Peptides against a protein of PDB entry 4Z63. Designs and how they scored, part 323

Target 1, 334 residues: chain A of PDB entry 4Z63
Amino acid sequence: LCLGMNDLTGNIPEDLFHLKRLNLLGIQENRLSGSLSREIRNLSSLVRLDVSWNLFSGEIPDVFDELPQLKFFLGQTNGFIGGIPKSLANSPSLNLLNLRNNSLSGRLMLNCTAMIALNSLDLGTNRFNGRLPENLPDCKRLKNVNLARNTFHGQVPESFKNFESLSYFSLSNSSLANISSALGILQHCKNLTTLVLTLNFHGEALPDDSSLHFEKLKVLVVANCRLTGSMPRWLSSSNELQLLDLSWNRLTGAIPSWIGDFKALFYLDLSNNSFTGEIPKSLTKLESLTSRNISVNEPSPDFPFFMKRNESARALQYNQIFGFPPTIELGHNN

## One batch from the design tools (peptide; made by RFdiffusion4, then SolubleMPNN)

Design b2_p30_3_s1 (from b2_p30_3, 18 letters changed)
Fold by OpenDDE base, seed 1:
Structure b2_p30_3_s1 (fold): chain B 334 residues (1-334), chain A 30 residues (1-30)
Amino acid sequence: as target 1 above (334 residues)
Amino acid sequence: PSWIDSTTDDLSLYKEHDQQLLEKILKELE
């Protein structure tokens, strides 16, 4: 049953929850309000539940143990409060959980050993506090993780060295500290291709440790952190780099010539730093900027990217990395 | 002056993304 993209108001009719054979319930993009009914437990055949973009409030009902077929739960852009219900945090069937842009709070807890099918997690823009959950690497299929815009004080857990399934990770604006530790840990994520760390690590030094290596890194975004230091030499070994944003930091020194050796680098933003010296001539020879055939069909994160121009200006949205125009931004340096 | 972020206060910008995500999910269910 798909009732999305309407102007439906009020509560979900209780009789709808008697549809025991229902595999798909989509009621997204309405004005449905009140609590999400516990009677969703009666939908025992449910594979997808989409309640996103509504006015739901209260706690998410703890009934997901009665939904053994549920693969997809979409609840983004609601007024949900409290934590992730225990039954949801223990769901063995769940592939994707999206609860972005709610008012969920407390310590983030997932039973990753039970969540054997979880491959995508979006909890961005909530009120989770405390530390990042150390057991996330136990979610053996977890590939896409957005935890951006929460208050995860402290450091990236050491356990994330074992996060082999992790490919796409966003922690933007999550009050993280110790960039050296974070990078030192995340380099061990062998499948990590996209890392977004914008608005963290305020005023820290970007490590220039030659022992750091990100083999499969395609996208690195560490913008607006007020980071000090220079262009990190370890990044030169990330031969698959496609997008680099280090803008709005306090990075100094020269832009190194190796920045032009990246065959796939089509987006470079080093603007609003304190770089000095000459522009490397190698940047004029970037193969990706001269060749027409960027492979458009690469897998993208399940979380979006936004280009923010100003605090008051509407951001530009990009669903795919390749949606970014070929760019070299070196403006507003010394 | 711009930077890349994975978050925005303009909720309307998530709509297109969420539609594409839904389409991706639908293909995975087929």
Scores: peptide ipSAE 0.568, ipTM 0.942, DockQ to the pose 0.824
Fold by OpenDDE base, seed 4:
Structure b2_p30_3_s1 (fold): chain B 334 residues (1-334), chain A 30 residues (1-30)
Amino acid sequence: as target 1 above (334 residues)
Amino acid sequence: PSWIDSTTDDLSLYKEHDQQLLEKILKELE
């Protein structure tokens, strides 16, 4: 049943919960309000539940143990409060959970040992507090993780060295500290291709440890952190790098010539730093800028990117890395 | 001057993304 993109108001009719054979419920992009009914437990054949873009409030009902076929739960852009209900946090069937832009709070707790099918998690823009869950790497299929715009004070857990399934990770604006530790841990994530750490690590030094290595890193975004230091030498070994944003930091020194050796680098933003010296001639020879074979079919994160200019300007949205125009931005340096 | 973020206060900018995500999910169900 797909009733999305209407002007439906009020609560879900209780009679809808008698549809025990219903596999797909999409009621997204309406004006549905009140609490999400516990009677959703009666939809025992449900594979997809989409209640996103509504006015739902209260706690998410703890009924997911009665939904053994549920693979996709989309509840983004609602007014949900409380935590992740225990049955949802233990769901063995759930592949994707999107609860972005709610008012969920408390400590983030998932039973990753039970969540054997979870591959995508979006909890961005909530009110989660405390530390990142140390057991998140126990979600052995978890590939896409957005935890941005929460309050995860402290460091990336040491356990994330074992986060082998992790490919796309955003922790933007999450009050993280210790970039050296974070990078030192996340370098062990062998499948990590996209890392977004914007608006963290306030005023810290970007590490220049030659022992750091990100084997499959394609996208690195560490913007607006007020980071000090220079262009990190360890980054030169990330041969698959496609997008680099280190803008709005306090980085100094020269832009190194090796920045032009990246065969796939098509987007470079080093703007609003304190770089000095000459522009490397190698940047004029970037193969990705001379011959566009943009593979439109490359896997992308399940979370979006936004290009922000200032608080007053509307951000630009990009769903895919290759949606970014080929860019070399070196402005607002010395 | 710009920077890349994974979040925005302009919720309308998520609509296109969420539609594409839904399309992706639907293909996985086929």
Scores: peptide ipSAE 0.580, ipTM 0.943, DockQ to the pose 0.832
Fold by OpenDDE base, seed 5:
Structure b2_p30_3_s1 (fold): chain B 334 residues (1-334), chain A 30 residues (1-30)
Amino acid sequence: as target 1 above (334 residues)
Amino acid sequence: PSWIDSTTDDLSLYKEHDQQLLEKILKELE
């Protein structure tokens, strides 16, 4: 049953939840309000539940143990409060959980040992606090993780060295500290291709440790952190790098010549730093900007990218990395 | 002056993304 993209108001009729053979319920993009009924438990055949873009409030009902076929739960852009209900946090069937842009709070807790199918998690723009959950690496299929715009004080957990499934990770604007520790841990994520750390690590030094190595890193965004230091030498070993944004930091020294050796680098933003010296001639030889079509068919994160401008300007949205125009930005350096 | 972020306060910018995500999910159910 798909009733999305209407102007439906009020509560969902309880009788709808008696449809025990219903596999798909989509009621997204309405004006449905009140609490999400616990009677969703009666939808025992449900594979997809989409209640996103509504006015739902209250706690998410703890009835997901009665939804053994549920693979996709989309509840983004609502007024949900509380935590992740225990039955949802223990769901063995759930592949994707999207609860972005709610008012969920407290400590983030997932029973990753039970969540054997979870591959995508979007909890961005909530009120989760405390530390990042140390047991996230126990979600053995978890590939896409957006935890941006929560208040996860402290460091990336040491356990994330074992986060082998992690491919796309966003922690943008999450009050993280200790970039050296974070990078030292996340380098062990063998499948990590996309890392977004914008608006963290305020005023820290970007580590220039040649022992750091991100073998499969394609996208690195560490913008607006006021980071000190220079262009990190360890980054030169990330041969698959496609997008680099280190803008709005306090990085100094020369732009190194090896920046032009990245065969797939099509987007480079080093703007609003304190770089000095000459522009490397190697930048004029970037293969991605001259002759090679970058493959547009590469997998992208399940979370979007935004090009933020001044507060008065609307951000630009990009669903895919390859949606970014080929760019070299070196402006506002001295 | 711009920078890349994975979040925005302009919720309207998520609509297209969420539509594409839904389409991706629907294809996985076929």
Scores: peptide ipSAE 0.570, ipTM 0.942, DockQ to the pose 0.820
Fold by OpenDDE base, seed 2:
Structure b2_p30_3_s1 (fold): chain B 334 residues (1-334), chain A 30 residues (1-30)
Amino acid sequence: as target 1 above (334 residues)
Amino acid sequence: PSWIDSTTDDLSLYKEHDQQLLEKILKELE
């Protein structure tokens, strides 16, 4: 049953929950309010539940043990409070969980050993606090992770060295500390292609450790961290780099010539730093800026990117990395 | 002056993304 993109108000009629053969419930983009009914438990054949873009409030009901076929739960942009229900945190069928832009709080706890099918997790823009869950790497299929705009004080867990499934990771604006430790850990994520760390590590030094290596890194965004140091030499080994944003830091020294050696680099933002010296001539040789052969068909993260301008300007949305225009921003280096 | 982020306060900017995500999910069920 698909009732999305309407002006439906109030609660879901209870009789709807008697549809035991229902595989899909889509009621997204309405004005449905109140609590999400526990009677969802009666939808034992449910494969997808989409309640996103509503006015739901209260706690998410702990009934997901009665939904053994549920693969997709979309609850983004609601007023849900509390934690992730235990039955949801233990769901063996769930492939994707999106609860972005809610009021979920407390410690993030997932039973990753039980969540054997989870491949995408979006919990961005919630009120989770404490530490990043150390057992997240036990979610053996977890590829897409957005935990941005939560309050995960502290460091990236050491256990994330074993996060082999991780490909796309956003921790933007999550009060993280110790960038050296974070990068030292995340370099072991062999499948990591996208890393967003914007608005963390405030005032720390960007490590220039030649032992750091990100083999498959395509997208690195570490903007607006007030980071000190220079362009990190270890980044020169990330031959697949497509997008680099280190803007709004306090990086110093010269822009190194090796930055022009990246064959796939089409977006470079080093603006609002303290770089000195000459612009490397090698930047004029970036093949990706001269050749239109950007393979538009590469897998993208399940979380969006936003180009934030000054607070007065509307952000621009980019769903795919290739949606970014070819860019070299070197402005405002004083 | 701009920077890339994975979050925005303009919720309207998520609509297109969420629609595309839904389309992706639908293709995976096929």
Scores: peptide ipSAE 0.591, ipTM 0.946, DockQ to the pose 0.815

Design b2_p30_3_s2 (from b2_p30_3, 19 letters changed)
Fold by OpenDDE base, seed 2:
Structure b2_p30_3_s2 (fold): chain B 334 residues (1-334), chain A 30 residues (1-30)
Amino acid sequence: as target 1 above (334 residues)
Amino acid sequence: PSWVDSTTDDLSLYREWDRQQLEKINQELA
C-alpha cells in the first residue's frame, strides 16, 4: 500500500494493520500525526515501512520482533522521541534504518551482533548523546553510517579499526575530539571512501603523520574545524581522491605540488585558511579539471550529501558528478 | 561552497534525495 506524497492527516486507520499479507507500507510525505501505532506489529509480512516526512511523534513502538521480514524502515523527518526500540536494535532482517531528522535521544545502542543484515544507518540530526557505539563494527555489513548532528562527545572508538565494512561515514557536527586519534583509527577502515568530519575537533592540529594512509579515500571533508597545521603529507598517498574540502580552518604553509597529482580530483576547497606561497603549477595539469569525460561511476553515500554554492543556488548532489563543475576554491587565504 | 551531509533548512533537497533513495530501495525489492 502506497499512499505517499499526499496531504493525508490524522492517524493511520487501525484496520490497515489487519493486512497481514502487506509487504510494503508507504505513507511518506503526508501530514500524518500522533504516535506510530503499536498495531504495526500485526503487519507480519512487512518488508518496507516508510513513514518518513510526516508529523509523527512519541516513541517508536517496540514491535519489530514481530516484523521478521522488515528490511527497510524509513522514518526520517518526523518528531520521534526516545531511543531506538530494543526490538529494532536487535532486528536481524533490517537492511536499512533511516531515522534522520527526528528528536531521538539518549545513548545510541544497537545490538550489532544481532543486526546481521544492516548495511545502511542514517541517524543524522537527532539528539543522541554519549559516546559513539563501540560495537558498530560488529555490524558486519554496515557500509553507510550517518551520525552527523548528534552529540557524541569524545573520540572515535578504538574498535573502529575493525570496521571493515565501513565505506561512507559522516560524523559532521557531533562534538568529536582528537582528530589524530580519529584518523589513526579510521585509516584501518580499508573500504572507507567517504569521510565527513566537518564541525568537529575545534582548534586541533591536523596530523601530518606519514604513517597515516587512506587507500580508498575519495571524499574527505574536514571543514569548519579551525584546524591548525599544514596540508597533510599522508593525503598524497590517497590516489583516488576526488573531493577535498579543508575550508574554514587555520591551515598554514604552502599548498604542496602533489595536490595536482590526483587524477580524479574534481573538487578542491582550501578556502578560508592561511595558506601562503604560490599556487602549484601542477593544479593546472589536473586531468579531472581538463577532461570532461571522467565518467565517474562513483559510489555515493546513502546519506544526503550536497554541495551548496550559494544559499540561493540549487544544491548539487555528490552522486551527480556530471553536475559538478570542476572547482578549485583557494579564496580568503590572506 | 559548503558541503551538507545532514538536514539543513532546505528540506526540499532532502526530500528529493529521499525520493531517490526510495526508488533505489524499490529497485532492490523488485
Scores: peptide ipSAE 0.576, ipTM 0.933, DockQ to the pose 0.509
Fold by OpenDDE base, seed 1:
Structure b2_p30_3_s2 (fold): chain B 334 residues (1-334), chain A 30 residues (1-30)
Amino acid sequence: as target 1 above (334 residues)
Amino acid sequence: PSWVDSTTDDLSLYREWDRQQLEKINQELA
């Protein structure tokens, strides 16, 4: 049953919950309000539940133990409060959980040992507090993680060195501290291709430790952190780098010539720093900027990642092949 | 140019992205 993109108001009719054979329920992009009914538990054949982009409020009902086939739960952009229900946090069937842009609060707790199928988690823009859950690496299939715009105090857990499944990770604007520790830990994530850490680590020094190595890193965004230091030498070993944004920091020194050695680098933003010296001539030789025919296998995170040319312009999605124009932004440096 | 992720409140962008993700999900379920 697909009723999305209408002007439906009020609550879900109770009779809808009598549809025991229903595999797909989509009521997204309406004006449905009130609490999400516990009677969802009656939809025992449900594979996908999409209640996103509504006006739902209250706590998410703890009925997911009665939904053994549920693979996809989409509840983003609602007014849900409380925590993740225990049954949802223990769901062995769930592949994707999207609860972005709600008012969920408390400590984030997931039973990752039970969530054997979870591959995508989007909890961005909530009110979770405390520390990052140390057991996230126990979600053995978890590839995509967005935890941006929460209040996770402290550092990246040491356990994340074992986060082998992690490919796309956003922690933007989550009050994180100790960038050196974070990078030191996350370098061990062998499948990590996309790392977004914007609006954290305020005023810290960007580590220039040659021991750091991100083998599979394609996208690194660490903007607006007021970071000090210089262009990190360890980054030169990330041969697959496609996008680098270190804008709005306090980085100094020269832009190194090795920045032009990245064969796949098509987006570079170093603007609003304190870089000095000459622009490396090697930047003019970047194959990705000179040849439109380079088939770049762009990373495709399961969280929003956009580029806007102008404030009034529609943003382009990064996860679209060749969606981002080749860009070098070096503005507002010394 | 500027980039946009979860740090912005531009819901129009998120809506379009969510629609595309839903389409992908639906294709996976087919």
Scores: peptide ipSAE 0.503, ipTM 0.862, DockQ to the pose 0.508
Fold by OpenDDE base, seed 4:
Structure b2_p30_3_s2 (fold): chain B 334 residues (1-334), chain A 30 residues (1-30)
Amino acid sequence: as target 1 above (334 residues)
Amino acid sequence: PSWVDSTTDDLSLYREWDRQQLEKINQELA
C-alpha cells in the first residue's frame, strides 16, 4: 500500500492494521500526526515501513519483535521522541534504519550482535547524547552510518579499529574531540571510502603522521574545524581520492605538489585556510580536469551528501557527480 | 561551495534525496 506524497491528515485508520498480508506500507510525505500506533504490530508480513516526512510524535512503539520480516524502516523527518525501542534495537531482519531528523534522545544503544542484517543506519540530526556506541563494529554488515548532528562528546571508540564493514561514515557536527585519535582508529577500517567529519575537533592540529594510511579513501571532508597544521603527508598514499574538502580551517604552509598526482580527484576545496606559496603546477595535470566523462559508477553514501554552491542554487547530490564540473577551490588563502 | 551532509537545515534537499533513496530501496525489493 503506497499512499505517499499526498495531503493526508490525522492518524492511520485502525482498519489498515488488519492487513496481515501487507508487505509494503508507504505513507511518507503526508501530514499524518499523533503517535505511531502500536497496532503496527499486527502487520506481521511487513517488509518495508515508510512513515517518513510526517508530523508523527511521541515514542516509536516497541512492537518490532512482532515484525520478523521488516527490512526497511523509514521514519526520517518526524517528531519522534525517546530512544530507539528495544525490539527495534534487537531486530535481526532490519537492513536499513532511517530515523534522521527527529527528536530522539538519550544514549544511543543498539544490540549489534542481534542486528545481523543491518547495513545502513541514519540517525543524523537527533538529540542523542553521551558517547558513540562502542559496539557498533559488532554490526557485521553495517556499511553506511550517519550520526551527524548529535551530541556525542568524546573520542571515537577504540573498538572502531575493528569496524571492517564500515564504508561510509558521517559524524559531522557531533561534538567530537581528538582528531589524531579518530584518524588513528579509522585508518584500520579497511573498507572506509567516505569520511565526513565537518564541524568537529575545534582548533585541534591535523595530524601529519606518516604512519597513517587510508587505503580505500575516496571522500574526505573535514571542513569548518579550525584545524591547524599543514597538508598531511599521509593523505598522499590514498591513491583513490576523489573528493577532498579541508575548507574553513587554519591550515598553513604550501600546497604540496603530490596533490596533483591523484588520478581520480575531481573536487578539491582548500579554501578559507592560510596556505601560502605557489599553486602547484601539478594541479593542472589532474586527469579528472581534462576528462569530461567521469563515469562515477561507484556506490554513494546512503546518507544525504550534497554540494551547496550558494544559498539560492540547487544543491548537487554526490550521486550526481558525473554532472559536476571538476572543481578546484583555493580561494581565501593567505 | 561546501559539501554538506546533515549540516544544513534546507529540508528540500533532503526530501529529494530521500525520494531517490526510496526508489533505490524499491528496486532492491523488486
Scores: peptide ipSAE 0.581, ipTM 0.936, DockQ to the pose 0.527
Fold by OpenDDE base, seed 5:
Structure b2_p30_3_s2 (fold): chain B 334 residues (1-334), chain A 30 residues (1-30)
Amino acid sequence: as target 1 above (334 residues)
Amino acid sequence: PSWVDSTTDDLSLYREWDRQQLEKINQELA
């Protein structure tokens, strides 16, 4: 049943929950309000539940133990409060959980040992607090993680060294501290291709440890952190780098010549730093800027992350890389 | 001064993205 993109108001009719054979319920982009009914438990055949872009409020009902086939739960852009229900946090069938842009709060808790199928988690723009859950790496298939715009104080857990499934990770604007530790841990994520850490680590030094190595890193965004230091030498070993944004930091020194050795680098933003010296001539030889035919397997995270330069400008989506013109931004390095 | 944010609060962009993701999900279920 697909009723999305209408002007439906009020609550979901109770009779709808008698549809025991219903596999798909999509009621997204309406004006549905009130609490999400516990009677969802009756939809035992449900594979996809999409209640996103509504006016739902209250706690998400703890009925997901009665939804053994549920693979996709989309509840983004609502007014949900509380935590993730225990039954949802223990769902063995769930592949994707999107609860972005709600009012969920408390400590983020997932039983990752039980969530054997979870591959995508989007909890960005909520009110989660406390520490990052140490057991996230136990979600053995978890590839996409957006936890941006929460209040996860502290450091990246040491357990994330074992986060082998992690490919796309956003922690933008989440009050994180200790960038040195974070990078030291996350370098062990062998499948990590996209890392977004904007608006964290305020005023810290960007580590220049040559022992750091991100083998598969394609996208690195660490903007607006007021980071000190220079262009990190360890980054030169990330041969697959496609997008680098270190803008709005306090980085100094020269832009190194190795920045032009990245064959796939099509977007470089080093603007609003304190870089000095000459622009490397190697930047003019970037193949990605000269050749349109680079079949770059672009990273495709299951969460949106955008760059907005000006309030009046349309935000650019980093995960739609083909939509980005080849760009070198070196402005405001005075 | 305008600063760069790698995450936007522009709900219109999120809506468009969510629609695209839903289409992908639907293709996987078909």
Scores: peptide ipSAE 0.466, ipTM 0.849, DockQ to the pose 0.520; fails the geometry check

